# Designs tried in a protein design run: peptides against a protein of PDB entry 3NZW. Part 259

Target 1, 212 residues: chain A of PDB entry 3NZW
Amino acid sequence: TTTLAFRFQGGIIVAVDSRATAGNWVASQTVKKVIEINPFLLGTMAGGAADCQFWETWLGSQCRLHELREKERISVAAASKILSNLVYQYKGAGLSMGTMICGYTRKEGPTIYYVDSDGTRLKGDIFCVGSGQTFAYGVLDSNYKWDLSVEDALYLGKRSILAAAHRDAYSGGSVNLYHVTEDGWIYHGNHDVGELFWKVKEEEGSFNNVIG
Target 2, 222 residues: chain B of PDB entry 3NZW
Amino acid sequence: QFNPYGDNGGTILGIAGEDFAVLAGDTRNITDYSINSRYEPKVFDCGDNIVMSANGFAADGDALVKRFKNSVKWYHFDHNDKKLSINSAARNIQHLLYGKRFFPYYVHTIIAGLDEDGKGAVYSFDPVGSYEREQCRAGGAAASLIMPFLDNQVNFKNQYEPGTNGKVKKPLKYLSVEEVIKLVRDSFTSATERHIQVGDGLEILIVTKDGVRKEFYELKRD

## One batch from the design tools (peptide; made by RFdiffusion4, then SolubleMPNN)

Design b2_p28_3_s1 (from b2_p28_3, 18 letters changed)
Fold by OpenDDE base, seed 5:
Structure b2_p28_3_s1 (fold): chain B 212 residues (1-212), chain C 222 residues (1-222), chain A 28 residues (1-28)
Amino acid sequence: as target 1 above (212 residues)
Amino acid sequence: as target 2 above (222 residues)
Amino acid sequence: SKEELEKKLKEKREADLNLRGGGDGEVE
């Protein structure tokens, strides 16, 4: 798995691969590793598929209950804290989760929290999470600027996942791409890695280690 | 030596069509190298036009299917005999599986039916309840042999339009029920030839708007 | 044996649970 999220002048970019593996077996190429919690809040999944899918879906329910009870949207801080508190209760039980909670509230603005099954909860501007994270960071860090245009930021997110998919055997399938703004998240499509690779190679003149 | 799990072998296969879905399984039940039964069905009609199989450790599979059937019954009771949708069934099964997250059911679960738009639907589950809607899925002993075949024949992976020099992919299209049944039969006959835990019989449940139909075919008994 | 079962469970879990898994799931 490779997931990433970063803040920039235009909001948040979230990009993830779609490969699921069981050891050396590619179980799926079409896994949805972003959970749309609400129109303003996203969760990403790395680690155990069931753990992430179950608890982030549960988180969505908790966020909805908050909205119904408090008559306001839950903050990104509070949503991430709910998840963090939950996984902490299972500490040592063997949960495997590396998640990012990404969203926008008027109070917080664009916000990203990292939450994992070890009980770590971190607020930050840039995170890559998964077996391919170092490959993604290599591309992301080398090209990241706060002042990126929305177009360039979307491309950078997509391109970083592509780099990870190329080098990490546990990442691949497709890139799912999101842009989070004050008006909510926008889905920017599913990009097949095979097609994307050749397109990027041609347009950039990159990936010269592969003969076309 | 505490071993709470067994492996009863077998293979299951689901394929979604446009307005139908199929879920198939062999009828062999085996422990190690000993055949326990040559006809032990593992694909079940659970009501509400939902078919289910949980392949792996048969005791766990049977328990899970019984729990789901009970869930369907209670759903009707609580919701004035409302039909359980396939997507709601998938969510319910996730909770059943994840409820035993730390002592899992040792099974690969597949359900098939029609979605709310009348389109064929197949959902697959890992032992702890991760699930995905797919066009096709093989589970069990011969899954590694069958899935690549399904990728090629259902999803048309690595197929290109003739005369395009590999530049144009074969377009995706739904398969007919006859085409799907043929693929299922070919898959299981091939799997039986190469895997000792697959054989004896093939039972196919076909879900349409008119209900569930069952077909049976003989496999090799070796 | 418990060890064999744990190994099989681990292998199966790794095979089955890693369906949506990727990497160590930690921040760099």
Scores: peptide ipSAE 0.089, ipTM 0.778, DockQ to the pose 0.242; fails the geometry check
Fold by OpenDDE base, seed 2:
Structure b2_p28_3_s1 (fold): chain B 212 residues (1-212), chain C 222 residues (1-222), chain A 28 residues (1-28)
Amino acid sequence: as target 1 above (212 residues)
Amino acid sequence: as target 2 above (222 residues)
Amino acid sequence: SKEELEKKLKEKREADLNLRGGGDGEVE
């Protein structure tokens, strides 16, 4: 798995691969590793698929309850704290989760929290999570700027996942790409890694380790 | 060493069509190298045009299917006989599976039916309740033999248009019921040849807007 | 017990039933 999220002047970019594995077996190439918690919040999935799907869906319900009770949207900080508190209750039970909670509220602006099953909760500007995270960081950190255009930011997210998919055997399939703004998240499509690879190779003259 | 789980073998396969879905399974039930039964159905009509199979440890599979069938009944009771949608069924099954997160059902679960738009739908589950809607999925003993075949024949993986020098992929298209049934039969026939835990019989449940139809085919008994 | 649970989960992971995501549905 390779998931990433980063803040920039235009909001948040979230990009993830879609490969699921069971040991050396590719179980799926089409897994949705972004959970749409609500129209304004995204959760990413790394580790145990069931743990992430179940609890992030549960989180969505908790966020909705908050909105109903408080008559306002839940903050990203509060949403991530709910999840963090939950997983902490299961500490040592064997949950496997590496998640990012991403959203944009008027009060907080664009916000990303990392939450894992060890009880770690971190606020930050850039996170890559999964077995391919180091490959993604290599591309992302080298090209990241706060002042990126939306177009460039989207490309950078996509390109970083592609790099990870190329080098990490546990990452691949496709890139799912999201842009999070104050008005909510926007899905920017599913990009097949195979097609994307050849396109990028041709356009950039990159991936020269592959002859073709 | 104490093992709370058995393995009864077998293989299941789901394929979604345009306006239909198919869920198939062999009828062999084994323990180790002994055939317990040559005809033990493992694909079930659960009502509301939902078919289900939970392949692996048969005791767990039967328990899960029974619980789901009960859930369907309760849903009707609570919602004035409203039809359970396939997506809601998937969510329900997730909760059933995840409810035993720390002592899981030792099964690979597949359901098939029609979505709210009348399109074929297949959902697959891991033992603890992660799920995905897919065009096709094989589960069980011979899944590793069948899935690559399905990737090629259903999703047209590694197929290109002639004369394009591999630049243009074969376009995706829905398969007919007849084509799907043929693929299922070929898949199980091939699996039976290479895997001892697959054989005896093949039961195919076809879901359409008109209901669930069953077909049965003989497989090798060796 | 937690230990028994971990043992059961480990045993399930080791059992190759060609299940989606393996025993834990891992997305790595």
Scores: peptide ipSAE 0.054, ipTM 0.778, DockQ to the pose 0.102; fails the geometry check
Fold by OpenDDE base, seed 3:
Structure b2_p28_3_s1 (fold): chain B 212 residues (1-212), chain C 222 residues (1-222), chain A 28 residues (1-28)
Amino acid sequence: as target 1 above (212 residues)
Amino acid sequence: as target 2 above (222 residues)
Amino acid sequence: SKEELEKKLKEKREADLNLRGGGDGEVE
């Protein structure tokens, strides 16, 4: 798995691969590793698929309950804290979760929290999470600027996941791409890694380790 | 060492069509190298046009299916006999599976039916309840043999239009029920030839707007 | 087996530096 999220002048970019594995077996190439919690809040999934899917869906329910009770959308900080508190209760039980809670509220602005099953909760501007995270960071960190255009930021997110998919055997399938703004998240499509690879190679003159 | 799990072998297969879905399973039940039964159905009509199979440890599979069937009954009771949608069924099954997260049901679960738009739907689950909707899925002993075949024949992976020098992929299209049944039969016939835990009989449940139809075919008994 | 399932879950966890996103623990 490779997931990433980063803040920039235009909001948040979220990009994830779609491969699921069971050992050496590719279980799926089409897993949705982004959970749309609400129109303004996304959760990413890395680790155990069931743990992430179950508890982030549960988180969605908690966020909805908050909205109903408080008549206000939950903050990204509060949503991430709910999840963090939950996984902390299961500390040592064997949950496997590496998630980013990404959202936009009027009070917080664009916000990203990293939450994992070890009890870590971090606020930050850039996170890559998963077995391919180092490959994604290599591309992302080298090209990241706060002042990126939306177009360039979307491309950078997509390109970073592609780099990870190319080098990490546990990442691949497709890139799911999101842009989070004050008006909510926008889905920017599913990009097949095979097709994307050749397109990027041709356009950039990159991936010269592959001849085709 | 105490091992609470067995493996009863077998294989299951789901394929979604445009306005139908199929869920198929062999009828062999085995422990190690001993055939317990040559006819033990593992694909079930659960009502509301939902068919289900949980393949792996048969005791766990049976327990899970029974729990789901009971869940359907309770859903009707609580919601004035409202039909359970396939997506809601999938969520329910996730909760059943994840409820035993630390002592899982040792099964690969597949359900099939029609979505709210009348389109064929197949959902697959891991033992602890992660799930996704797919066009096709194989589960069980011969899943690794069948799944690549399904990728090629259902999703047209690695197929290209003639005369395009491999540059244009074969366009995706829905298969007819006859084509799907043929693929299922071919898949299980092939699996039976290569895997000792698959054989004896093939039961196919076909879900359409008109209900669930069952078909049975003989497989090799070796 | 439970052990195999646990192993798969662990492998999924270990394969991702923090967490692997899409590891389906299929019954082996």
Scores: peptide ipSAE 0.022, ipTM 0.726, DockQ to the pose 0.181; fails the geometry check
Fold by OpenDDE base, seed 1:
Structure b2_p28_3_s1 (fold): chain B 212 residues (1-212), chain C 222 residues (1-222), chain A 28 residues (1-28)
Amino acid sequence: as target 1 above (212 residues)
Amino acid sequence: as target 2 above (222 residues)
Amino acid sequence: SKEELEKKLKEKREADLNLRGGGDGEVE
């Protein structure tokens, strides 16, 4: 898995691959590793697919209950804390989760929290999570600027996942791309890694280690 | 050593068409190298135009299917006989599976039906309830043999338009019921030849707007 | 324990019956 999220002047970019594995078996090339918690919050999944799907969906329900009760949208901080508290209750039970909770509230602005099953909860501007994270960081960190245009930011997210998919055997399939704004998240499509690779190679003159 | 799980072998296969879906399974039940039964159906009509199979440890599979069937009944009771949608069924099954997260059902679960738009739908589950809607999925003993074949024949993976030098992929299209049935039969016939845990009979459940139809075909009995 | 049983299951499952990982090299 390779997931990433970063803050920039235009909000948040979230990009993820779509490969799921069971050992050496490629279980799927089309897994949705972004869970749409609600129209304003995204969760990413790394680790156990079932753990992430189940509990981030549950988180969505908790967020909805909060909104119904409090008559306001839940903060990203509070949403991530709910999840963090939950996984902490299961500490040692064998949950496997590496998640990012991403959202944009008027109070907080664009906000990203990293939450994992070890009980870690971190607020930050840039996170890459998964077995391919180091490859994604290599591209992302090298090109990241706060002042990126939305177009450039979307491309950078997509390009970073592509790099990880190329080097990490556990990452691949396609890139799912999201842009999070104060008005909610916008889905920016599914990009097949195979097609994207050749396109990027041609346009950038990159990936020269591959002949073809 | 104590082993709480058995493995009864077998293989299941789901394929979604445009306005239909198919879920198929062989009827062989085996333990180790001993055939327990040559006709033990593992694909079930669960009502509301939903078919289900949970392949692996048969005891767990049967338990899961029974629980789901009961869930359908309760859903009708609670919601004035409202039809359970396939997507809601998938969510329900996830909860059934994840409810045993730390003592999982040893099964690969596939359901098939029609979505709310009348389009064919196949959902596959891991043992603890991760699920995905797919056009096709093989599960069980011969899944590793069949799934690559399905990728090629249903999803047209690695197929290109002639004369394009591999630049243009073969366009995706829906298969007809007849094409799907043929593909299923060929898949199981091939699997039977190469895997000892697959054989005896093939039961195919076809879901359309008109309901569930069952077909049975003989496989090799070796 | 449930954890022990889960471990035993993991050791005996076929590839397609393994828990699906997001690609982190995790065998669930």
Scores: peptide ipSAE 0.034, ipTM 0.737, DockQ to the pose 0.209; fails the geometry check

Design b2_p28_3_s2 (from b2_p28_3, 18 letters changed)
Fold by OpenDDE base, seed 1:
Structure b2_p28_3_s2 (fold): chain B 212 residues (1-212), chain C 222 residues (1-222), chain A 28 residues (1-28)
Amino acid sequence: as target 1 above (212 residues)
Amino acid sequence: as target 2 above (222 residues)
Amino acid sequence: SLEEYRKKLEEARKAALNRKGGGDGEVL
């Protein structure tokens, strides 16, 4: 898996691959590694597929209950804290989760929290999470600027996942791309890695280690 | 070494069509190299036009299917005989599987039916309850032999339009029920030739708007 | 003890899931 999220002047970009594996077996190329918790809040999935899918779906239910009780959307800080508190209860039980909770509230603005099954909870501007994270960081860090246009930011997110999918055997399939704004998240499509690779190679003159 | 899990072999296969879905399984039940039964059905009609199979350790599979059937029954009691949708069934099965997260059912689960729009639906589950809606899935002993074939023949993976130099993919299209049945039969016949845990018989459950139809075919009994 | 039995079950689970190539299930 490779997931990433970063803050910039235009909000948050979230990009993820879609491969699931079981050892050396490619279990799926089409897994949705982003949960749409509400129109303003996303969760990303890395690690155990069932652990992430089950507990982030549960988190979505808790966020909805908060909204119903408090008549206000849950903060990104509170949502991430609920998930963090949950994984603390399962310490030593063998949960495997590497998650990012990304969202926008009027109180917080665009916000990203990293949460993992070890109990780490970090607020930050840039995170890459998964087996391909180092490959994604290599591209993302070298091109990241706060002042990126929305178009350039979307491309950078997509391009960083593509780099990881190329180098990490456990990442691939497609890139799912999101832009989170003050008006909520916008889905920017599913981009097949096979097609995207050749397009990017041609347009950038990159990936010269692969002969066409 | 203590091992609470057995492996009863077999293979299952689901394919969704436009207005139908198919779930198929062989009828061989095996332990190690000994055939326990040549006819032990592992694909079940669960009501509400939902068919289910949980392949792997048969004791766990049977337990899971029974729990799901009971869940369907209780759903009807609690909701004035409302039909359980296939997506709700998938969520329910996730909870059944994940409820045993720390002592899982040792099975690969597939369900098939129609979605709320009347379109064919196949859902596959890992042992702990991750699930995905897919157009096709193979599970069990010969899944590694069949799944690549389904990728090629159902999802047209690695197929391109002739004369395009690999630039234009073969367009996706739904297969007819007859085409799907042929693919299922060819898949199981081929798997039987190459895998000792697959054979004896093939049961195919076909879900349409008119209900569940069952077909049976002989496989090699070697 | 119940704890020892749970530990054996967990070890057996990990071993069984690893034998199917899938570890604790699908990994993302």
Scores: peptide ipSAE 0.290, ipTM 0.770, DockQ to the pose 0.076; fails the geometry check
Fold by OpenDDE base, seed 4:
Structure b2_p28_3_s2 (fold): chain B 212 residues (1-212), chain C 222 residues (1-222), chain A 28 residues (1-28)
Amino acid sequence: as target 1 above (212 residues)
Amino acid sequence: as target 2 above (222 residues)
Amino acid sequence: SLEEYRKKLEEARKAALNRKGGGDGEVL
């Protein structure tokens, strides 16, 4: 898996691959590694598929209950804290989760929290999470600027996942791309890695290690 | 080492059509190299036009299917005989599986039916309850032999339109029930030739708006 | 003991979830 999220002047970009594996077996190429918790809040999935899917779905229910009780959307800080507290209660039980909770509230602005099954909870501007994270960071860190246009930021997110999909055997399938703004998240499509690779190679003159 | 799990072999396969879905399984039940039964059905009609199979350790599979069937009954009691939707069934099965997260059911689960729009639906589950809706899925012993074939023949992976120099993919299209049944039969006959845990018989459950139909075909009995 | 049995179950679970290459919990 490779997931990433970063803050920039235009909000948040979230980009994820879609491969699931079981050892050397590619279990799926079409997994949705982003949960749409609400129109303003996303969760990303890395690690155990069931652990992430189950608990992030549960988180969605908790977030909805908050909205119903408080008559206000949950903050990104509070949502991430709920998840962090939960996984901390299971510490040592063998949960495997590397998650990002990404959202936009008027109070917080664009906000990203990293949450993992060790009980780590970090607020930050840039995270890459998964087996391909180092490959994604290599591209993301080298091209990241706060002042990126929305178009350039979307491309950078997509391109960083593509780099990871190329080098990490456990990442691939497609890139799912999101832009999060004050008005909510916008889905920017599913990009097949096979097609995207050749397109990017041609347009950039990149990936010269592959002859084709 | 203590191993609470058995492996009863077999293979299952789900394919969604436009207005139908198919879930098929061989009828071989095996332990190690000993055939326990040549006819032990592993695909079940669970009611509400939902078919289910949980392949791997048969004891766990049977337990899971029984729990799900019971859940369907309770759903009817609690909701005035409301039909359980396939997506709600998938969520329920996730909870059944994840409820044993620390001592999982040692099975690969597939369900098939129609979604709320009357479109064919196949959901597959890992042992701990991760699930996805897919156009096709193979599970069990010969899944590694069949799944690549389904990628090619259902999802048209690595197929291109002639004369396009590999630039245009073969367009996705729904398969007819006859085409799907043919693919299922070809998959299982091929798997039987290469995998000792697959054979004897093939039971196919076809879900349409008119209900569940069953078909049976002989497989190699070696 | 119950504790030994739990440990054996956990070990067996880990071993089973490592062996089911196709039936291990999917990893993302």
Scores: peptide ipSAE 0.295, ipTM 0.781, DockQ to the pose 0.078; fails the geometry check
Fold by OpenDDE base, seed 3:
Structure b2_p28_3_s2 (fold): chain B 212 residues (1-212), chain C 222 residues (1-222), chain A 28 residues (1-28)
Amino acid sequence: as target 1 above (212 residues)
Amino acid sequence: as target 2 above (222 residues)
Amino acid sequence: SLEEYRKKLEEARKAALNRKGGGDGEVL
């Protein structure tokens, strides 16, 4: 898996691959590694598929209960804290989760929290999470700036996942791309890595390790 | 070595069509190298136009299917005989699987039916309850032999239009029920030739708006 | 003992899931 999220002047970019594996077996190329918790809040998935899917779905239910009780959307801080408290209760039980809770509230603005099954909870502007994270960081950190246009930021997110998909055997399939703004998240499509690779190679003159 | 899990072999296969879905399984039940049964059905009609199979350790599979069937009954009691949708069934099965997260059911689960729009639906589950809706899935012993074939024949992977020098992919299209049944039969016939845990018989459950139909075909009994 | 049994179950679980290709199931 490779997931990333970063803040920039235009909000948040979230980009993820879609490969699931079981050892050397490619179990799926089409997994949805982003949960749409509400129109303003996303969760990303890395690690155990069932652990992430189950508990982030549960988190979605808790977020909805908060909205019903408090008559306001849950904060990104509170949502991430609920998840972190939950996984901390299971510390040592063998949960495997690396998640980013990304969203917007009027109080917080665009916000990213990293939460993992070790009980780590971090607020930050840039995270890459998964087996391909170092490959994604290599591209992302080299090209990131706060003042990216929305178009450039979307491309950078997509391109960073593509780099990871190219080098990490456990990442691939497609890139799912999101832009989070004050008006909520916008889905920017599913981009097949095979087609995207050749397009990017031609347009950039990149990936020169591959002949063709 | 202590092992609470068995492996009863077999293979299952789900394919979603436009207005139908198919879930098929062989009828061989095996332990190690010994055939326990040549006719032990592993694909079940669970009611509400949902068919289910949980392939791997048969004791766990049977337990899971029984629990799901019971969940369907309770759903009817609690919701005034409302039909359980395939997506709600998938969520229910996730909870059944994940409820044993620390002592999992040793199975690959597939369900098939129609979604709320009447479109064919196949959901596959890992042993601990991660699930995905897919157009096709193979599970069990010969899944590694069949799944690449399904990628090629259902999803048209690595197929290109003739004369395009690989530049134009073969367009995606739904398969007819006859085409799907042929693919299922070819898949299981081929798997039987190459895998000792697959054979004897093939049971195919076809889900349409009119209900569940069953078809049976002989496989090699060697 | 119950503790020994739990340990054996955990080892068997891991081994079984690994034989199916995964650790604790599918990995993202």
Scores: peptide ipSAE 0.293, ipTM 0.778, DockQ to the pose 0.082; fails the geometry check
Fold by OpenDDE base, seed 5:
Structure b2_p28_3_s2 (fold): chain B 212 residues (1-212), chain C 222 residues (1-222), chain A 28 residues (1-28)
Amino acid sequence: as target 1 above (212 residues)
Amino acid sequence: as target 2 above (222 residues)
Amino acid sequence: SLEEYRKKLEEARKAALNRKGGGDGEVL
């Protein structure tokens, strides 16, 4: 898996691959590693598919209950804290989760929290999470700046996942791309890694280690 | 080392069509090298036009299917005989599986039916309840033999339009029920030749708007 | 006792599942 999220002047970019594995077996190339918790809040998945899918869906229910009780949307800080508290209760039980909770509230602005099954909860501007994270960071850190246009930011997110999909055997399938703003998240499509690779190679003159 | 799980072999396969879905399974039940039964159905009509199979350890599979059938019954009681949708069934099964997250059902689960738009739907589950809607999925012993075939024949992977120099992929299209049945039969006959835990019989459940139809075909009995 | 046996079974099951890396679950 490779997931990333970063803050920039235009909000948040979230990009993820879609490969699931069971050992050496490619279980799926089409897994949705972003859970749309609500129209304003995204969760990313890395680690155990069931752990992430189950608990982030549960988180969505908790976020909805908050909205109903408090008559306001839950903060990204509070949503991430709910998840963090949950996984902490299961510490040592064997949950495997590396998640990012991404959202935009009027109070917080664009906000990203990293939450993992070890009980770590971090607020930050840039996170890459998964087996391909270092490959994604290599591209992302080299090109990141706060003042990116939305178009450039979307491309950078997509391109960073592509780099990871190319180098990490456990990442691939497609890139799912999101832009998060104050008005909510916008899905920016599914980009097949096979097609995207050749397109990017041609357009950039990159990936010259591959003949074609 | 203590292993609480058995493996009863077998293979299952789901394919979604445009207005139908198919879930098929062989009827062989085996332990190690001993055939326990040549006809032990593992694909079940669960009501509400939902068919289900949980392949792997048969005791866990039977338990899971029984729990789901009971869940359907309770859903009717609680919701004035409302039909359980396939997506709601998938969510329910996730909870059944994940409820045993720390002692999982040792099964690969597939369900098939029609979605709320009347389109064919197949959902597959890992042992702990992650699930995905797909056009096709193989599960069980010969899944590794069948799944690549389905990728090629259902999803048209690695197929290109002739004369396009490999630049234009074969367009995705739904298969007819007859085409799907042929693919299922070919999959299982081929798997039977290469896997000792697959054989004896093939039971196919076809879900349409008109209900569930069953078909049976003999497989090799070696 | 039946309780001790249940506890041992649960521990053995937990250990078996932990050793399998969460069982045969899909990894992302």
Scores: peptide ipSAE 0.294, ipTM 0.768, DockQ to the pose 0.061; fails the geometry check

